Peptides against a protein of PDB entry 4XPM. Designs and how they scored, part 9

Target 1, 160 residues: chain A of PDB entry 4XPM
Amino acid sequence: VMLHSKNVKGFLENTLKPYDLHSVDFKTSSLQSSMIITATNGGILSYATSNNDVPKNSINEINSVNNLKMMSLLIKDKWSEDENDTEEQHSNSCYPVEIDSFKTKIYTYEMEDLHTCVAQIPNSDLLLLFIAEGSFPYGLLVIKIERAMRELTDLFGYKL
Target 2, 67 residues: chain B of PDB entry 4XPM
Amino acid sequence: DIKGTIAFDTHGNVIESTGVGSQRIEDIGDLSKVTLDAEGFAQVQGDSLLVHLYKRNDITLAVYTSA

## One batch from the design tools (peptide; made by RFdiffusion4, then SolubleMPNN)

Design b1_p9_2_s1 (from b1_p9_2, 3 letters changed)
Fold by OpenDDE base, seed 1:
Parts: structure tokens; C-alpha cells; sequence
Structure b1_p9_2_s1 (fold): chain B 160 residues (1-160), chain C 67 residues (1-67), chain A 9 residues (1-9)
């Protein structure tokens, strides 16, 4: 399976879009970041960010990327711990889901004032990671990432 | 008039909140215990507000009104 | 919270 970096990047950029509930007067902010990282070491394979105000090739851009690297590593570590903890898998921060007969789990984690959501792409060595502001409800993040995962079937079973 | 709303999932996590609902997230604990009718509907009196509960596809929407 | 009878619309 070949990872088409441009297509994946475009996909992640689209996931940044706000979630709009049409039935009620509620709309979320955009995601801060959307990433595909390795489950093995938390390395970033692809990412998108809504912070477009950072000048390219600036120190601020480097810092922002470094911040993403740090967050991805921390979340990967927490995810790895939870995958080996039965109690954590039964908490309200874990959502077992099934997509096309593939089982995976969605985890929600609070990082400082940010709301994050991570899920292993089914049968793969990859994790999909959303980072949002605290105003983004966890329940909606879970719905968002589940729906996004359904669009990543080409990555199902991807091994490093 | 609708004073606010809360939508929550089966884990009790918030999906959306508006108006007075944004300040009453703690109600989810009690609201999740309410027995719904066959159509997934119930009404609950809470403080000075009436709460209309609608559950569909594992999502519960609570609508707060004055009456 | 006290449950009341649903309204029939």
C-alpha cells in the first residue's frame, strides 16, 4: 500500500473544518490540528493545521511543528498505556467502534486546555489524531473522528 | 421559547450545548437516567425550566424551555 | 429533576 502524501494531506486539511449542527444553533471552531502518526513511536507522517498565520520558515513555524511533535508523542504514549490497561478501555474516555467489520477504539484526552481525540486506523500501525480547542465537545469530536476514519479505508491494514 | 440545549452521547459526553444548557452540563447525570417512551421522548421538570428529552441513534438532545 | 408526562403533539 502506497501512501500518497498529497492526498492524505488534503484529507487532513478537510478534517479541520468546523462541525455544524444544522438542527440547533451550534457550530464548532475549526480543529487546531489533524495528524496521522505512527503507533510505534509517535512520528508524524502527515499533518494539517488551521494556524495559517504563522510565517513560513519562521522560528514560530518551527516551534509550532515542534509542539505538534511533542503532543503527538505524549498522546501516543498515553494511547499505548491505555491499550495495555483494561480499566482505561472501559472508561468514558474510550469508545470501541467497528468500521466495516474492523474493530478500533477512539480515545479522548485533555491536554491542558485542548481537547484531543485519537484512534488507531484499523489493523494498522497508524493513529489518526485530532486536536481542538476546549470549546469543541468531546462527544462531537468522537463522531467527527469516527466519520473521518471511515474515509481512510485505503490505510486499513497499513504496516510500517 | 427555547432557553438552551444539551446534546450528549451514551458515555455522557457533550456533543453540543447552547444557551442555558451550556451552564447545566451537570444535568447530564440525571437526564441520562430518565426513562424515555417508545418514541424516545420524555419531559422533566428541572428547577424553573422544563426539559424536553429526545433520544435518537444513541444521541440524547435536551431542550430547555420555560414551559 | 422530576419526570413529567410527555406532551402529545
Amino acid sequence: as target 1 above (160 residues)
Amino acid sequence: as target 2 above (67 residues)
Amino acid sequence: LSQTKPLVY
Scores: peptide ipSAE 0.017, ipTM 0.718, DockQ to the pose 0.012
Fold by OpenDDE base, seed 3:
Structure b1_p9_2_s1 (fold): chain B 160 residues (1-160), chain C 67 residues (1-67), chain A 9 residues (1-9)
Amino acid sequence: as target 1 above (160 residues)
Amino acid sequence: as target 2 above (67 residues)
Amino acid sequence: LSQTKPLVY
């Protein structure tokens, strides 16, 4: 399976959009970041960020990418630990889900003042990772990532 | 008049909050323990506010109104 | 918090 980088990038950019509840006066902020990373070593395969005010090839851009790399690695490590821990899989931070008969888990993690959630793309070596501000509710974040993952069926079973 | 709302999932995590509900996220612990009727409804009196609970499709909506 | 009978809306 070939990953078309431009298509994946566009998809991740779309996931950054805020969630607007029309029935009530509630609207979230945009996601800070959206990433597809490897489950093996936490390497970033693709990413999108809402911070578009950083000049290209600037030191600030390099720092932001480095920050994403660090967060990716930390989340991957925590995810790996939880996948090998039965107790953590039964906590309120773990959401078992089934998409088209494929089973996976969504985990929520607090990272400093940020709200994050991560899920293994079913039967793949890939993780989908959302990073949002603390004002973004975890429950809604989980719903968002589940719905997004349903649009990534082409990546199901992807092996490195 | 609605003063605020909280929606939360079966894990007790917030889905959305508005108005006074945004300042009362800690209520979820107690609200999640409330026994609902056969249609998934309940009312809880707390302080000066009345909370209307509606559970549907594993999502609980709490609506805060004046008593 | 005290539970009361739900109103029908």
Scores: peptide ipSAE 0.017, ipTM 0.749, DockQ to the pose 0.012
Fold by OpenDDE base, seed 2:
Structure b1_p9_2_s1 (fold): chain B 160 residues (1-160), chain C 67 residues (1-67), chain A 9 residues (1-9)
Amino acid sequence: as target 1 above (160 residues)
Amino acid sequence: as target 2 above (67 residues)
Amino acid sequence: LSQTKPLVY
């Protein structure tokens, strides 16, 4: 299986869209960032950000990317630790899920004032990572990322 | 009259909140322990508000109304 | 918080 950068980028951009609950008067903000990172080192393979006003190749863009790199690494580290900690896997920050016949776990992490959600793409070396503002409820992030992963079946089992 | 709402999952994490519900997220701890009837419904009296609980598909919706 | 009986309609 090959990663098609353009297709993946487009997918991640689509995940940035806010969640609109039609049954109630509630709508979230857009995600700040959506990324696919490596489970091994936390390296970013693809990413999308909601702030498109930053000029390309600007210092601000570089800083933003660096920030994403830092966050991705930190999240990966926490994820790795939790994957080796039975207690953490049974906490309220861990959601075991099954997509088709593939099992994975969704984790929620607070990073400063941001709400993050990460999940290993089933049987792969890849993690899907959402970063949102603190106003984005964790429970809704979990729903969002689960639904998103269902669209990434082509990446199931992907090894680096 | 609905004063607000809170929706939360089986982990007690917020899915959405509106109105007074947004200021009462801490209620989830107690609300999650409420025994629901066969229809997934319960009512809880709190302060000057009545809370209507509805659980469906592992999501619990709390609706705050006047007592 | 005190649980009350559901209303019957």
Scores: peptide ipSAE 0.017, ipTM 0.720, DockQ to the pose 0.012
Fold by OpenDDE base, seed 5:
Structure b1_p9_2_s1 (fold): chain B 160 residues (1-160), chain C 67 residues (1-67), chain A 9 residues (1-9)
Amino acid sequence: as target 1 above (160 residues)
Amino acid sequence: as target 2 above (67 residues)
Amino acid sequence: LSQTKPLVY
């Protein structure tokens, strides 16, 4: 059963929640943004942001959305390059993972002062993209996105 | 007498950091090269601090203490 | 950094 757009939006909103490590006194901030974008063009299919204080249809909202679009495109481009680069796939910024016998890769990218993490939904034309503050550790961000990906099995193999 | 901690994965990326560990992320490069015993433990002297290394499930935890 | 002998954990 394919996820409805509203369900996907709700899922992404839930991924924004901070990660709380109970074994040590450490808690992350919330994600800044969580998105599903196209691997082909970097277009945003769904997104969630932690900053909901911006009035709808305001110039600030438009700028925020435009910023997300720009970041999505840039990350998609970098991802595409890395997918065609063996060296980049073996770098410390690439995590090959397997979920339910489906293989994918998780990439971490620094964007300005933000920590980003992107992964292709297995065998799909879709990418899951997390954007967090620089205080959000990359290693934990990777764990977060991997766990989130396991909840998106309905999108595995999705083609545009 | 823990002064700080760093947890990092097999890629050297940080999972968490606290205390002085937050200011010593650059140590990961050296810490990742330390040979661990059969139980995944090691100790490393650095500056005025002793670093206790624990690796479990591909995650390495470095605990900084004065001694 | 130099490795030291393990102590009691």
Scores: peptide ipSAE 0.017, ipTM 0.716, DockQ to the pose 0.012

Design b1_p9_2_s2 (from b1_p9_2, 4 letters changed)
Fold by OpenDDE base, seed 1:
Structure b1_p9_2_s2 (fold): chain B 160 residues (1-160), chain C 67 residues (1-67), chain A 9 residues (1-9)
Amino acid sequence: as target 1 above (160 residues)
Amino acid sequence: as target 2 above (67 residues)
Amino acid sequence: MSQSKPLVY
């Protein structure tokens, strides 16, 4: 299946939207970032960010992208370690899930003061990664990323 | 009057919190051990507040009230 | 017995 970069970018941008719990008076902030990265190298294939205040082609934009690259690499490394650690897979930071008969795991990670969650797109070499402020509850991040992955069925089984 | 709320998942991780619930996240440990009725409901006294528990679809909502 | 409003998201 051919990956359409524009469509993927648009999808990631849409995931940035706040989570709104209609039954109670609670609404999250927008995600800071949403990314699809490679599970092999932690390379960013596509990303979206809520920080639209950074001028294009500025040094600040470059720094922000570099920061995303660093975070993605760190999270990828941690994910790789956890995938080889049975104890970590049974911790409260790991959510085993099944989507359309495909099994994957969602991991939550604290990155400084940020809340992050990452999951391997089922049977693929790709990871979906959300980065949010510390005010974004982990429980909601997990629900959000699970629901997002259900919309990425075209990427299931994608190999590099 | 609702004083606050906490919603948490089966891992004990917070889904949302409001009001006094935001300052009582540590209650999740005890609240998760409460036996719910057949409808997934329970009421528990928590110091000066009454806690109403409702579990549905693996999410537990705790509502803190004065009575 | 008063029931809590269910969480819907």
Scores: peptide ipSAE 0.047, ipTM 0.748, DockQ to the pose 0.023
Fold by OpenDDE base, seed 4:
Structure b1_p9_2_s2 (fold): chain B 160 residues (1-160), chain C 67 residues (1-67), chain A 9 residues (1-9)
Amino acid sequence: as target 1 above (160 residues)
Amino acid sequence: as target 2 above (67 residues)
Amino acid sequence: MSQSKPLVY
């Protein structure tokens, strides 16, 4: 199944939208970044980034391509380690989930002042990765990525 | 009079926080250990605030009010 | 924190 790059990009852009809890006066910021990366090398297959009107030379150029590459690699490595560690799989940073009878895990990682969340697309060589500001609650980030992953069924079982 | 709220999941991770709850995320450790009644409710007295706990669908909501 | 008597909701 050829992933139309444009369709995937559009999907990732849509995931950037803030989470709005209508029952209470609470709304998150937009995600900083949303990515699909390879589980093997942490290579970025597709990404979306929020327009940050941050001056070009600001220390927080987290949205630079280079920063995204570094973050993706670091998170992939941590994810790989945790997938091989029973204790980490039972920690507060790991959420086992099932989508349409496919099992996967959602991991949350603090990266400097950022909140990140990563999940293997079920039975695939791909990871979905969200990067948000520290104000974005982890519990809500987990809900967001689970719901997003349900829309990626065409990628289930994708092998490199 | 609600002073703030915290909602957290079964892992103790924050789903949302408002008001004074945003400054008391550290309370989740203790709140998660509170024994709830059959309806999923409990009350805990804090420093100057009363915390009302309600758990439903694996989400716990803590509401901070004046005692 | 001390657990108080629950209110009847």
Scores: peptide ipSAE 0.022, ipTM 0.750, DockQ to the pose 0.012
Fold by OpenDDE base, seed 5:
Structure b1_p9_2_s2 (fold): chain B 160 residues (1-160), chain C 67 residues (1-67), chain A 9 residues (1-9)
Amino acid sequence: as target 1 above (160 residues)
Amino acid sequence: as target 2 above (67 residues)
Amino acid sequence: MSQSKPLVY
């Protein structure tokens, strides 16, 4: 299976959209970032950000990308630790899920003032990572990433 | 006279909050321990507010009202 | 908090 970078980028951009609850008067903000990273090193394979108003090649863009790289690495490290910790896998920050008979886990992590959610794409070397503002409820973030994961079946089993 | 709401999942993580519920996220710890009836309902009196609980599809909704 | 009987809506 080959990663089609443009298609993946477009997918990630779509995940940035707010979550709108129609049953109640509640709507989230857009995700700050959406990424596919490697489970091995936390390297970013693809990403999307809600703030596209930053001039290209500007110092602000560089800082933004560097920040994403740092967060990705930190989250990957925490994820890796939790994958080797039975207690963490049974905590309220871990959601075991099954998609098309493939099992994976969704983790929620607080990163400074941001709410993050990460999940291994089933049987793959890839992690899907959402970064949102602190106002984005974790419960909705989990639902969002699970639904997004269901759209990434082509990446199930993807190995680097 | 709804004063606010909190919706949370089986992990106690917030799904949505409104009104006074937004300021009472800490209540989830106690609310999650409340025994619901066969229909997934309960009513809890706390401080100055009455909390109506409803659980459906692994989501618990807490509605805060006056007593 | 004390639990009471739910109201019918």
Scores: peptide ipSAE 0.021, ipTM 0.729, DockQ to the pose 0.012
Fold by OpenDDE base, seed 3:
Structure b1_p9_2_s2 (fold): chain B 160 residues (1-160), chain C 67 residues (1-67), chain A 9 residues (1-9)
Amino acid sequence: as target 1 above (160 residues)
Amino acid sequence: as target 2 above (67 residues)
Amino acid sequence: MSQSKPLVY
């Protein structure tokens, strides 16, 4: 399976959109970032961010990307630990799900003041990662990432 | 006369909160233990607010109203 | 907290 970078980027950009619930009084912010990373070493294959005010090739952009790389690696490491820990897999931070007969797990992690959510794309070497502000409810993040995962069936079974 | 709401999942994680519900996320621990009727409803009286519980599709909605 | 009669919405 070949990853088409432009298509994946567009998909991730679309996931950034806020959740507007039926309640007139509640609307989430956009995701801060949406990423596809490798489960092997936490390398970023594709990403989207809501901050479009940073000039291209600027030092601020470099710092932003470096921050994403760091967060990606940290979350990958935590995910790897949890995948080898049965106790963590039974915590309230782990959501076992099944998509088209493929099993995977969604994990929620607090990263400083940010709310993050990560899931292995079924049978693949890839992780989907959402990063949001602390005002974005975890339960809603989980729903969002599960629904997004259902749109990535072409990546199921992808191996590096 | 709704004062606020909280929606939470089976893990106790927040899905939505509005009004006074946004300031009472800690109530989820107690609300999740409330026994619902066959229709997925319950009503719980607090100190100053009445909480109406409705569970559907594994999501529990708590509606806070005046007593 | 005390449980009372549920309301139907």
Scores: peptide ipSAE 0.026, ipTM 0.741, DockQ to the pose 0.013

Design b1_p9_2_s3 (from b1_p9_2, 3 letters changed)
Fold by OpenDDE base, seed 2:
Structure b1_p9_2_s3 (fold): chain B 160 residues (1-160), chain C 67 residues (1-67), chain A 9 residues (1-9)
Amino acid sequence: as target 1 above (160 residues)
Amino acid sequence: as target 2 above (67 residues)
Amino acid sequence: MSNTKPLVE
């Protein structure tokens, strides 16, 4: 399996879109960030952010990327700990899911004032990570990331 | 007469909230313990508001009304 | 329909 950067980047950009719940008058904000990171060390393979007003190669962009790197590493570390903790896997912050007979887990994590969720792409060395504002409900984040994962079947089983 | 809503999952995490529901997220702890009937429905009295609970597909919707 | 119950028990 080959990771195509352009395709993945486009995918992540699409995940930034707000979630619209049609049953009620509720629409979320856009995700702050969407990333694919390595499960091994939390390295960012691809990312998308809603704040595109920052000029490329500017100091502000660099700071933003650095922040993403820090967050991705922290989330990866927490994820790794939870994957080795039976109690955490049965907590309210863990959602076991199955996609086309592949099993994975979705974890929700509060990071400062942000709402995050992460899931291992089934049988892969990759994690999908969503970062949203605190106003983005966790339950909706979980639904969003599960649905997004279903569109990443080409990455199932991807090993570094 | 709907004053607000809260939708939450089986983990107690919020899916959506509107109106007074947005200010009553803490109610989920108690609402999640309410026994629902065979149709997935229940009514509970909370404060001065009546809460109508509907559960389907592992999602519970709480509707707050004045009566 | 279910009977109305107290929210806090």
Scores: peptide ipSAE 0.021, ipTM 0.630, DockQ to the pose 0.012
Fold by OpenDDE base, seed 5:
Structure b1_p9_2_s3 (fold): chain B 160 residues (1-160), chain C 67 residues (1-67), chain A 9 residues (1-9)
Amino acid sequence: as target 1 above (160 residues)
Amino acid sequence: as target 2 above (67 residues)
Amino acid sequence: MSNTKPLVE
């Protein structure tokens, strides 16, 4: 499996878009960040952020990337702990799902005032991570990440 | 205060609808994809409406209330 | 909303 950086980046940028429920007259904010990280050490392979007004190669850009690195590590660590804890896997914040013939789990975590959800790309060494504002309902985050995972079938089974 | 309800089966067929639910049958597509907790419960937040999902056996009940 | 866990319990 070949991982093309530009294609993945474009995909993540598209996931930033709001979730729109027309029938109930509800539209979310955009995601704050969307990332693919390694399950092993939380390293960022690709990311997208809604903060597009940051000049390239600026100190602000560096700081934003550093912040993402810290968040990715924290979430990866929590995910790793939960994957080794039977009780956590049966909690209401863990959602087993099946995509085609592959099984994975979606976790929802609160990070201070942010809402996050993370899922292992099936049978891979990769995690898909969404970070949103507190106004973004967790239920919609779960739906959003599940739908996004279905578009990443080429990464199923990807090993580092 | 309940504003409406929709009950549907595993095939997405409407069993019953009331109130605003009768005008939102199209929501079943998204509601059916909502991941439920171990007790068969979930919620979907809206601007002015909150959808409470309850799945029992093969029937899912969506209750629309004020947010 | 789906139940969630804090990162720090």
Scores: peptide ipSAE 0.045, ipTM 0.614, DockQ to the pose 0.025; fails the geometry check
Fold by OpenDDE base, seed 4:
Parts: C-alpha cells; structure tokens; sequence
Structure b1_p9_2_s3 (fold): chain B 160 residues (1-160), chain C 67 residues (1-67), chain A 9 residues (1-9)
C-alpha cells in the first residue's frame, strides 16, 4: 500500500470546508487544520490548514508547523492513553463507529480554545485529526470525520 | 413560533443551536433523559417554554416554543 | 399526540 502525498493533501484540503446545514440556520467555520499523523509517534504525514496565506519559509509558517507538530504529539499521546483505558472508551468523548465492517473510534478533545477530534484509520498506523475553533460543535466534527474516513478506504490496513 | 433550537447527538454533544437554544445548552443533560415515543417525539415543559423533541438517526432536535 | 412532561431537573 502506497501513501500518495499529493492526493492525500488534496483530500485534507477539501475537509477544511465548512459544514453547512441547509435544513437549519447554521453554518460552521472552516476547519483550522486537517492532518494525517502516525499513531506510533504522532508524526505528521500530511496536513492542510486554512491559514494558507502564510508566506513560505516565513517565521509564521515555521511557528505554525511547529504548533501543529506539538498538537499532533499531544493528541496522539492522549489517544494512546484512551485506547488503553476502558473507562475513557465508554465516555461521551468516544464514538465507536464501523465503516465497511471495519471498527474504529472517534475521540473528541478540547485543546486550549480549540475543538479537536481524532480517529484511527481502521486497522492502520494512521490517525486522522481535525482541528477547529471552539465554535465548531463537537457533534458536527464527529460526523465530519466519520464521513471523511469513508473516503480513505485505500488507507485501511496501512502499516508503516 | 420557534424561539430557538438545539441539535445534539447521543453523547450530548451539540451539533447546532439557534435562538434561545444557544443559551440553554445545559438543558441537553435533562433532555437526553426524556423518554421518547415510538415516533421519536416528546414534549417537555421547561420554564416558560415548551420543548419539542425529535430524534432521528441518533440526532435529537429540540425546538423551543412558547406553546 | 404525546403528552407534555415537566423538565425534571
């Protein structure tokens, strides 16, 4: 199985789009960031951010990437802890889901003033991670990430 | 006349809120415990407002009205 | 129609 970086990045960029509920008067902001990270070390394999107006090689870009790296590590660590904690797996912050007969879990985490959610791509060494503003409801983040994972079937079972 | 709405999932997490519902997120705890009928419907009297509950596909919509 | 119930808490 090959991870095609360009295709994955394009996919992540599409996930940044706001969630628009046409049936009700509600529209979210764009995601702040969307990432695929390793479940082992929290290393970033691919990412997209809504702050693309940052010049390349600028201090702001470096700081932004560093922040993403930090958040990835923190969330990966928390995820790892929860995967080894039965109580956390039964909390309201854990959503067991099944996609094409593959089981995975979606976790929601508050990171400072941000709303985040993370899920292991089924049977893989990869995590999909969404980072949004606090105004983005957790319930919609969960729906969004589940739907996104359904488009990543080629990565199911991906091992590093 | 709808005064507001709250949509929440089975974990009590907010999906959307409008109007007075945005100020009553704390009601989710109680609303989630309400027994729904076979059609996924219930009505709950809350303070000065009537809450209409609709559950479909694991999403509960609470609609706040004056009557 | 479903009967109204008071908000318990």
Amino acid sequence: as target 1 above (160 residues)
Amino acid sequence: as target 2 above (67 residues)
Amino acid sequence: MSNTKPLVE
Scores: peptide ipSAE 0.018, ipTM 0.618, DockQ to the pose 0.012
Fold by OpenDDE base, seed 3:
Structure b1_p9_2_s3 (fold): chain B 160 residues (1-160), chain C 67 residues (1-67), chain A 9 residues (1-9)
Amino acid sequence: as target 1 above (160 residues)
Amino acid sequence: as target 2 above (67 residues)
Amino acid sequence: MSNTKPLVE
């Protein structure tokens, strides 16, 4: 399976869109970041961010990317620990799900004032990672990432 | 009339909140323990508000009203 | 509908 950078980038950009609940007076903010990272080392393969106000190649852009790298690594490490911890897999921060007969888990993590969730793309060496503001409810974040993974069937089973 | 809402999942995590519900997320702990009837409905008396609980598809919606 | 139950605070 080959990752096409343009297609993946476009997909991740689309996941940034806010969730608008029309039945009630509630609308989320956009995701801050959406990433596909390696489960092995937490390396970023692709990412999208809602912060488009940063000039290209600026020092601020570099700092932003570095911040994403740091967050990615931290979340990967926590995910790895949880995947080897039966107790953590039974906590309220873990959502076992099945997509097209493939089993995976969605984890929610609080990172400072941010809300994050991460899930292994089924049978792959890849993780999908969402980062949002604290105003983005965890439950809705989980729904969002589950639905997003359903659109990534081409990446199921992807190995590095 | 409606003063606010909270929607939460089976893990007790918030899906959405509005109005007074946004300030009462801590209620989820107690609301999740409420036994619902066969229709997935319950009413819970709060301090000054009545909470209407509706559960559908593993999502519980709490609607806060004055009466 | 169900009877009103007290919220345990």
Scores: peptide ipSAE 0.020, ipTM 0.631, DockQ to the pose 0.012

